# Ledger of designs, part 84: peptides against a protein of PDB entry 3KDP

Target 1, 230 residues: chain A of PDB entry 3KDP
Amino acid sequence: PFLIFIIANIPLPLGTVTILCIDLGTDMVPAISLAYEQAESDIMKRQPRNPKTDKLVNEQLISMAYGQIGMIQALGGFFTYFVILAENGFLPIHLLGLRVNWDDRWINDVEDSYGQQWTYEQRKIVEFTCHTPFFVTIVVVQWADLVICKTRRNSVFQQGMKNKILIFGLFEETALAAFLSYCPGMGVALRMYPLKPTWWFCAFPYSLLIFVYDEVRKLIIRRRPGGWVE

## One batch from the design tools (peptide; made by RFdiffusion4, then SolubleMPNN)

Design b2_p16_2_s1 (from b2_p16_2, 8 letters changed)
Fold by OpenDDE base, seed 4:
Structure b2_p16_2_s1 (fold): chain B 230 residues (1-230), chain A 16 residues (1-16)
Amino acid sequence: as target 1 above (230 residues)
Amino acid sequence: SPKFEEFMKFLEEALK
């Protein structure tokens, strides 16, 4: 998100608080899941994995799965960002290069795509309104990831522990998103304003995209067993 | 901004 912010000079799409929440949810839960996967493997008394080769394979699989899905999640977040700003009069094309004037507190007459003037405070309210929906979008997209993960593994036992941790993590993320969005005082404390119900649905096309992506991936794997896409 | 006014109205309703 920061790279696009710098390159395109758009208003900040994701705040530090929401970034922290994403890092705690999306990065920590997978890490814990991997740790428990090892523990569950030990419970099944499986022969010890070759620690060098199997670790490398796992790292590659994790990097491919989470890296590609993470990019789709980011795209979903940006989509939500652009939808919210468009609804508030700022079309995506107009946002390009707008950051300089947007972040200038002394400019109180920044025009939107329809010629309406926005004060600094008004602009910042809309900017901060995008931060929580970005996080919510990631959470909703991760629900699709969870469903996909349930179908990847042949071992119900290994899959069970990982899925329980993932489900718990997604529950925490969802609860946090709901708390940040709708708890009284959050607008004052963290500048996290309530979400329109429609903004929750901005993520659904991207969830569908992940399902389509996974189905295509599975189709390729079925046609080419042991391929690089696995 | 009329759009901002609509947005603020939404916020006011959501915060009640």
Scores: peptide ipSAE 0.196, ipTM 0.794, DockQ to the pose 0.531
Fold by OpenDDE base, seed 3:
Structure b2_p16_2_s1 (fold): chain B 230 residues (1-230), chain A 16 residues (1-16)
Amino acid sequence: as target 1 above (230 residues)
Amino acid sequence: SPKFEEFMKFLEEALK
C-alpha cells in the first residue's frame, strides 16, 4: 500500500496505525499458522520422505498462497479507498499525481472531479476516513480465507489447530477493527473516523474473488495432482 | 464542498 502511495502520488490510503495493525494482525496469523503446522508435523512423526526438500516445498507453497491472498487483500483495500474517495468527489484518475497539492497546507482550493474546491482540512478528513475502511476491508477479505481453509479437503490448512489459531487471529483482527471503527474518540486519537455501513460491503467482491480463486486452485490440483499450482 | 458537508453530517450521526 505504501509503495503504491509513493509510485502513484495519491493521497495516503493507510495511516501508520492501520499499517501497524495490518502488519501485526494479518501477517502474524499466517506466521503462527505456519509455526504450528511445523510443530504438528514434527509431533505427528511423519518422517518426510525428504525432510529438507519437503519442508522447503511446503514453505514455498504456503508463502506463494499467502502472497497471492495478500495481493488480493491489497487490491480490495485500494478498491475501498477509491470507492470512498469517488463518493466524496475524487475519481481514481483524478487522484493520480494529486498528492503534491493534496498535502500542501497552503492550497485550500484543490478541485475534485466535479469542480468542487476542497480545503486542506477537508481533504485531510477525507484522507483519514479511508484508513479504517481499508483495514476493515482487509479483515473482511481474511474472513473469506478462513472459510476457504475450512472447506479445503486434504489441504495443508485442514489441520484443526490451524483453524483454531486462524479463527482466533481473525477474531482479534475483527475486534480490533470494531474497536478502531466504533470506539468514541478514535477519530481524534488515531485519525480513524467511523465507517459508513456501505463501506463494509466494499470487501465482499474481493472475498468472493478469493473464494473463487481457491476453488479454481483446488480444481486444478484435483485435475493435475503434483502440478506446480499446489 | 456539499459532499464534504454530507460526509460530516454522517460522521456526526455516527459519533452520537
Scores: peptide ipSAE 0.306, ipTM 0.861, DockQ to the pose 0.564
Fold by OpenDDE base, seed 5:
Structure b2_p16_2_s1 (fold): chain B 230 residues (1-230), chain A 16 residues (1-16)
Amino acid sequence: as target 1 above (230 residues)
Amino acid sequence: SPKFEEFMKFLEEALK
């Protein structure tokens, strides 16, 4: 997300507080999941396999999967960001290169896509309104990850205790998202403003994409019996 | 901005 912000010179899609919440919340569940998968792989040692090589391959594949899921989550967040700004008069094409003028507090006549002028404070309010929805989008996409974990047939996933950890992690993320979004005073204290109900649904296409991605991955694995992941 | 006015009304209602 930060790279796109720099390259495209768009208004800041994520705030510092939101970034911290993502790093501490979103990254914790995958890390715990990976640790449990590694432990399970050690239990599933097979004589015909090279344990060292197969373990390394499995860890790489799991790491790649999490990386790809994270990329889809980021895309979902940016989609929500663009929807909110478009609803407030800033079409995606108009946001390209706008950051310099957007962040200048002395420019109070920045025009949107419809010729309306926005003061600095007005622009910052709408920008900060995007920060919480970006985080919420990630949380909603992670709900799909939880469901996918329950339906996996791979030998690397124990559903029982792992599901409890995932559910707890997602509960904490969802509670945090709700708190940051709707608790009185969050707009003043953290510059995080409430979401419209429709903005919660912006993540759903990307949740579906996660499902499709995982089904394709599982299909590929099933077609390669005796592969590195088994 | 008329869009901002509408947005502020939304925020005010959402924070009540």
Scores: peptide ipSAE 0.193, ipTM 0.793, DockQ to the pose 0.544
Fold by OpenDDE base, seed 2:
Structure b2_p16_2_s1 (fold): chain B 230 residues (1-230), chain A 16 residues (1-16)
Amino acid sequence: as target 1 above (230 residues)
Amino acid sequence: SPKFEEFMKFLEEALK
């Protein structure tokens, strides 16, 4: 997300608070999941395969899969960001290169795609309004990850503890998302402005994309057991 | 801007 911000010179899609919430929630859940999967694999006396090599390969494959899912989550967040800004007069094409003027507090006449002028304060409010929905989008997309984990028949029985921890993590993330979105005073305290109900639905296409991705992945694994996609 | 005013009205309603 930060790289796209730099390369495209768009207004900041994620705030520091939102980033911290992602790091503490959405990034920690996969990390904990990986740690427990390793612990469960250690408890399961797998036949003496070279445990170091198999662990490393499995860790790499899992890391790659989570990396890909993370990219899809980020895309979902950016989609939500662009939707919100478009609804408020800033089309995606207009946002390209706008950061310099956007972040300049002395420019109070930044024009949107419809010729409306925005003061520094006004456009910063809209920018901060994107932060909460971005986080919420990631959380909603992660719900798909949970469902995917439950549908893995062969792995579900082996991932009992992992699933409980993942579920707990998702509940924490969801509770945090609800708290940040709807608790009075959060706009003043953390500049986490309230979420329009319609913005919750921005994540759903990307949740579907994750389902499709996982089904394709499962299909490839079934056709090529022990392949790089595991 | 009219869109900003609409947005602010939304925020005001949501923050009540």
Scores: peptide ipSAE 0.187, ipTM 0.774, DockQ to the pose 0.577

Design b2_p16_2_s2 (from b2_p16_2, 9 letters changed)
Fold by OpenDDE base, seed 2:
Structure b2_p16_2_s2 (fold): chain B 230 residues (1-230), chain A 16 residues (1-16)
Amino acid sequence: as target 1 above (230 residues)
Amino acid sequence: SKKLEEFFKYLEEALK
């Protein structure tokens, strides 16, 4: 998100403190939860042909898959960001290069896509309104990520959800999202303004996309063990 | 304009 902010010169979609909350509060607990997931039976029974090369290949493939999931998460966040700004008169194309004027407190006549002028204060309210939905979108998409990452080959339908720690992680993420979204003072402390409940559903298409992606990936792995998709 | 005004009113109420 921060790289896109710099490259595209768009208004900041997510604050640094919120990013820290994602890293420590949203990503860390799930990662720990995954460590306690029951080992997949197929992984334990399959001896590597070459422990050095096969381990490296598997680590690279896993890293690539998680990288792809991370990209989908980011896309979900940006989608939410662009939708909110578009609803407030700022179309995505108009946001390109707007950052300099957007962040200048002395410019109070920044025009939106429809010619409406926005004061600095109004712009910042809209910006901070985007922070919370972006964060919530990441959390909702991570629900799918947590569920799929517990296995390499088995479908979610085959493995089930037996890990109590993983379930706890899902609740923790949800509780954190609710806290940051609705607790008084978050607008001042974290620049996260309250979220309309309808925005919780904005991430659902991306969660579904992750599920479909992972199920297809796992299906390919089951049909072609040791393939490039593993 | 009306939608924007409603949005700002919502935010104002939510921030109280």
Scores: peptide ipSAE 0.015, ipTM 0.310, DockQ to the pose 0.578
Fold by OpenDDE base, seed 1:
Structure b2_p16_2_s2 (fold): chain B 230 residues (1-230), chain A 16 residues (1-16)
Amino acid sequence: as target 1 above (230 residues)
Amino acid sequence: SKKLEEFFKYLEEALK
């Protein structure tokens, strides 16, 4: 997200502290929970592979998969961001290069895509309105990611959700998202203004996309062991 | 809580 912010020179969709909340608050507990998840049935039955040859390939493939999932997460966040800005009169194409003027408090006549002028305060309200749904989108997308990441080849339907800690992690993420979204003062503290509950659903297509993507990936792996998709 | 908000505000200010 931050790279796109720099490259596109658009208003920042997610604050640094919010990013930290994602990395440390939402991702850590689920990641730790995986240590307590029951091993995938096929993993424990596998013969030891040659660490020298298989490790590099596996690391690359895992890195690629996580990279792809991360891209989908980012796309989900940016989608929500662009939708909100578009609803407020700022079309995505208009946001390109707008950051400099957007962040200048002395410019109070920044025009949206429809010629409406926005004061600095108004722009910041819109910007901060985007932070919350971006964060929530990431959290909702992570629901699917966290559920699927516990398995390499088996479907989630086969492995099930046996890890109570993972379930707790999902709850914690959701609770944190709700807290950051609706607790008074979060707009001031974290630049996360309250979100309409309906915006939680904006991320669901991307959660489904990740879920489907991973299930398809796993299906391919099961059908073609040793393939490049593994 | 107010304390948590203050903490996050502090973080926000520190990370600006």
Scores: peptide ipSAE 0.012, ipTM 0.364, DockQ to the pose 0.037
Fold by OpenDDE base, seed 4:
Structure b2_p16_2_s2 (fold): chain B 230 residues (1-230), chain A 16 residues (1-16)
Amino acid sequence: as target 1 above (230 residues)
Amino acid sequence: SKKLEEFFKYLEEALK
């Protein structure tokens, strides 16, 4: 999100505080949860055919898969961001290159896509209104990511959710998101304005997309063992 | 809940 902010010169979609909350709160606990996940039987028992080549190939494939999932997560966040801004009169195309004027406190007549003028204070309210939903979207998408990452080959339906630590991680992420979204005093101070409950659902299509993507990937792996998707 | 609703009303007014 920060790279897109720089490249596209759009208003900052995710604040520093939210970034820190993701890094420390929503990434660390899932990582720990995965470390204690019950190993998939095929991962633990299946020896690599060639320890030198197969290990490198597998690491590359895993890194690509995580990269793809990360891209879907980012798309989910940006979707929520663009929806909120569009509902407030700023269409995505109009946001391109707007950052300079957006962040200038001396410009109080920035026009939206419909010709409405926005003061600096009004623009910042809209910007900070985006921070919390963007964060929550990432958290909701991470639920799916956390669930799918525990397995490489087996479907979630086959493996089940047996790890209590993973379940705890899901609740912790949800609790953090709820705290940041529904604590007005702290939220305003941290530039994370309260979240309408409806915004939680903006992430669901992307969570589903990740889930479907992973299930399809795993299905291909099961049908074609040793393929490039593995 | 009431405070949240009041805050959203404030935001709506600020965005007009």
Scores: peptide ipSAE 0.013, ipTM 0.435, DockQ to the pose 0.107
Fold by OpenDDE base, seed 3:
Structure b2_p16_2_s2 (fold): chain B 230 residues (1-230), chain A 16 residues (1-16)
Amino acid sequence: as target 1 above (230 residues)
Amino acid sequence: SKKLEEFFKYLEEALK
């Protein structure tokens, strides 16, 4: 998010402190939980692999998978960001290059896509209003990611939700998201204004898409073991 | 929370 902020010169979509909360608060417990995930039912039935060649392939596949997951999370967050700004009169195209004027406190007549002038204070309210939904979107998408990462080949429905540590991780990140979204003073401390409950649902389509995509992928792998999709 | 509702009202007014 911060890199896109710099490169595209758009208003800051997510605060740096909030990013740290994601990295340390929402990712750590889930990562640990995955270490304790139950093995796939077929792991012990797999044929012996070549440790040298298969390790490299596995590392590449893992790297690709995490790269894709991270990209989807970012896209979900930015989607929410652009929706909020668009609802407030700033279309995505108009945001390009706007940062300089946006952050200038002495410019109180920045125009939106419809010619409405915005004061510095109004712009900052909109900016900080975007931070919380962006964060929450990442968390909600991360729910799906954590669940699908339980297995590589088996369906989520086959493996089940038996890992108590994973469930705890999901609860922890959700509780953190709720705390940051609704605790008084977070708007001042973290530039995260309170989130309307409706915005929690904005991420659900993305989570659903991830689930569907992963289930389809796993289905293909089950039908064609050793295929390129694996 | 009443305070939260008041804050949302404030935001809505500020965003008009």
Scores: peptide ipSAE 0.018, ipTM 0.428, DockQ to the pose 0.103

Design b2_p16_2_s3 (from b2_p16_2, 10 letters changed)
Fold by OpenDDE base, seed 2:
Structure b2_p16_2_s3 (fold): chain B 230 residues (1-230), chain A 16 residues (1-16)
Amino acid sequence: as target 1 above (230 residues)
Amino acid sequence: SKKFQEFLKFLEEALK
C-alpha cells in the first residue's frame, strides 16, 4: 500500500500505525495458524523427494501464504479505498497525482471529480474515513484467504476446517477489527474513524471472487500438475 | 508456475 501511495501519488489509503496493527495483529496469528494446518493429503502421499524439491515446495507454500495473502488483502483494501473516495466525489483517475495538493494544508480548494472544492480539514476527514474500512476489508478478505491458503491443491471442501488455531485466528482478527472500528478514541489514536456497519459487507463480493478463483486454480492444478497456473 | 509466482511477487512488492 505504501509503495502505491508513493508511485501513484494518491492520498494515503492506510495509516502507518494501522499497518502495524495488520502486521502484528491480523497477519501474525493467522500466519502462525497456517503453520499448524494439517498437511495436504496429496503432499503426504508423495514419496519423499529430493530435499531440493521439498525446499521448493516449502518456498512455494510460503510464497502463497505470505505473498498471495498480502497481495489479495491489499487489492481488497484498495478496492474499498477507491469506492469510498468515489462515493465522496473523487474518482480513481482524479486521485492520481493528487497527493501533493491533498496533503498541503495551505491548499483549501482541491477540486474533486465534479468540481467541488474541498478544504484541508474536509479531505482529511475523508482520508481518515477510508482507514477503518480499508482495515476491515483486509480482515474480511483474509477470512477467505486463510481458508484457501490452508491447502495448495486440494479444495477447501476436501480438506475441511479442522485447525482450531486457524479458527481462533479468524475470531481474533475479527475481534480486533471490531475493536479498532468501534472503540472510542480510535479516530484520534489511530486515525481510524468509526465504521458504518454496511462497510463490513463491501469486501464480501471480493472475498467470494477470490474464493472461487482459488478453487478453480486448485482444480486446474490437480488436473494439470506443473501447469502455468502454479 | 514459476511465471505466476514471479508475477505474484511483483504484485506483492508493488502493493506494499
Scores: peptide ipSAE 0.012, ipTM 0.248, DockQ to the pose 0.018; fails the geometry check
Fold by OpenDDE base, seed 1:
Structure b2_p16_2_s3 (fold): chain B 230 residues (1-230), chain A 16 residues (1-16)
Amino acid sequence: as target 1 above (230 residues)
Amino acid sequence: SKKFQEFLKFLEEALK
């Protein structure tokens, strides 16, 4: 998300504290859980063991866990970010290059896409309003993505959710998201303003799409081994 | 897998 922030010069979608909460609070337990997750049945049943092929499979799983999750988190977060800003009058195209004026406290007449002028305080409120939903979106996306990333070829329905640590991690990150979203003072302390409970559902269609996409991807891999989708 | 992984890496690097 930082690269897009820099290149597009948009208002900051994710605050430093929120980033820390993601990296240390939400991603840590799920990431560790992958070390304790049962391997795919096809991997576990591979005999005799070939260290070269096993290493390759592990590298693929790691790439999925850190690469795909990071991508999906960014996409999901930005989706929610743009939705919130659009609902507040700032269309995505209008946000391009706006950061300089957005962050200038002396400019109090920044116009939205509809010609409404926003004071510095007002636009900072809407910026900070994005932080919590961005975080929540990541959590909601992770409900699906962390589960699907534990397998390379098998469906999540075949692998199941046997890792208690993963389940605990999902609960922990959800509880943290709820705490940060609804605990009094979080807006002041962490710049994570409370969000309407309905915003939790903003990421659900996206999460579902990614889940379906990954299942389809895995299905293609199973049906066409050696394809470009691997 | 290689092409898809490269694409995922590309997207990751572009979005981070």
Scores: peptide ipSAE 0.014, ipTM 0.266, DockQ to the pose 0.017; fails the geometry check
Fold by OpenDDE base, seed 3:
Structure b2_p16_2_s3 (fold): chain B 230 residues (1-230), chain A 16 residues (1-16)
Amino acid sequence: as target 1 above (230 residues)
Amino acid sequence: SKKFQEFLKFLEEALK
């Protein structure tokens, strides 16, 4: 998010501290949970592998899967960001290059897409209003990610939800999201204004998309072992 | 491919 902020010169979609909370807070417990996940039911049925060649293949598969999921997560976050700004009069195309004027406290007449002028204070309120929903969107999308990443070939429906540590990870990241979204003072401390409950649901389509995508991918892998989608 | 993985990493980093 921060690199896109710089490259596209858009208003800051997510604060640096919040990004740190994502990297350290929401990813640590999930990563640990995956280490304790039950083995896939078919692992024991696999023929002996060449440790050198198969390790490389596994690394490639993991990298591709996480890369794809990461892109969907980012798209979800930015979608939420653009929706909020659009609802406040700033269409996505208008945000390009706007950062310089947006962040200038001495410019109090920045126009939105409809010709409405915004003071610096008003702009910052809108900017900080985006931070919380962006973060929450990432967390909600990560729910799907955590659920699907426990297996590479088996469906979630086949593997089940037996890992208590994974469930704890889901709870932890959700609790963190709720804390950052609704705890008094977070608007000042983290530039995260309180979230309207409706924004929690804005991420659900993306979580579903990731879930469906991964299930379809796994289905294809099961039907065509060694295919290009693996 | 290795190049594609590098590209994905680049995108992931860019989106952080």
Scores: peptide ipSAE 0.000, ipTM 0.245, DockQ to the pose 0.018
Fold by OpenDDE base, seed 4:
Structure b2_p16_2_s3 (fold): chain B 230 residues (1-230), chain A 16 residues (1-16)
Amino acid sequence: as target 1 above (230 residues)
Amino acid sequence: SKKFQEFLKFLEEALK
């Protein structure tokens, strides 16, 4: 998100403190849970890896977790961001290059896509209104992401939900998201304004897409071992 | 709390 903020010069979609909350609050427990996930049947049948040649976390797993799936997560967050700004009069094309004027406290007449003028305070309210839904979108997408990452080849239906730590991590990040979204004072403390409950559902299509994508990927891997899809 | 808000502002400024 921050890279797009710099490259495109758009208003900041997610605050640095909120990013820190994601990295430290929502990602650590799930990451630990994945480390203790029960081995899938094909992994259990594998010979011990050669410590000199085989990586503990191979490049394929890294590419899956932080490459393609990570990009879909980012797209989900940005989709929510652009929807909220568009509903408030700022179309995506108009946001390009707007950051300089957006962040200037002395400019109180920034125009939206329809010619309406926005004060600095009004702009910041809209910006901070985007932070909470962006965060929640990431959490909801992570539900699917964490479930699919527990296995490499086996379907979620084959492997099951055996890792109690993973389940706990899913509830923990959801509880944190609810706390940050609805606890009084979070708008002032974290610049995360309350969101409508309906915004929780905005990310569900992306979660479903990730789930379907990964199940199809795993199906192809099972049918064609050693294929390019691994 | 006011102290917590000040701390968060400090973190935000440090991370920008």
Scores: peptide ipSAE 0.000, ipTM 0.260, DockQ to the pose 0.033

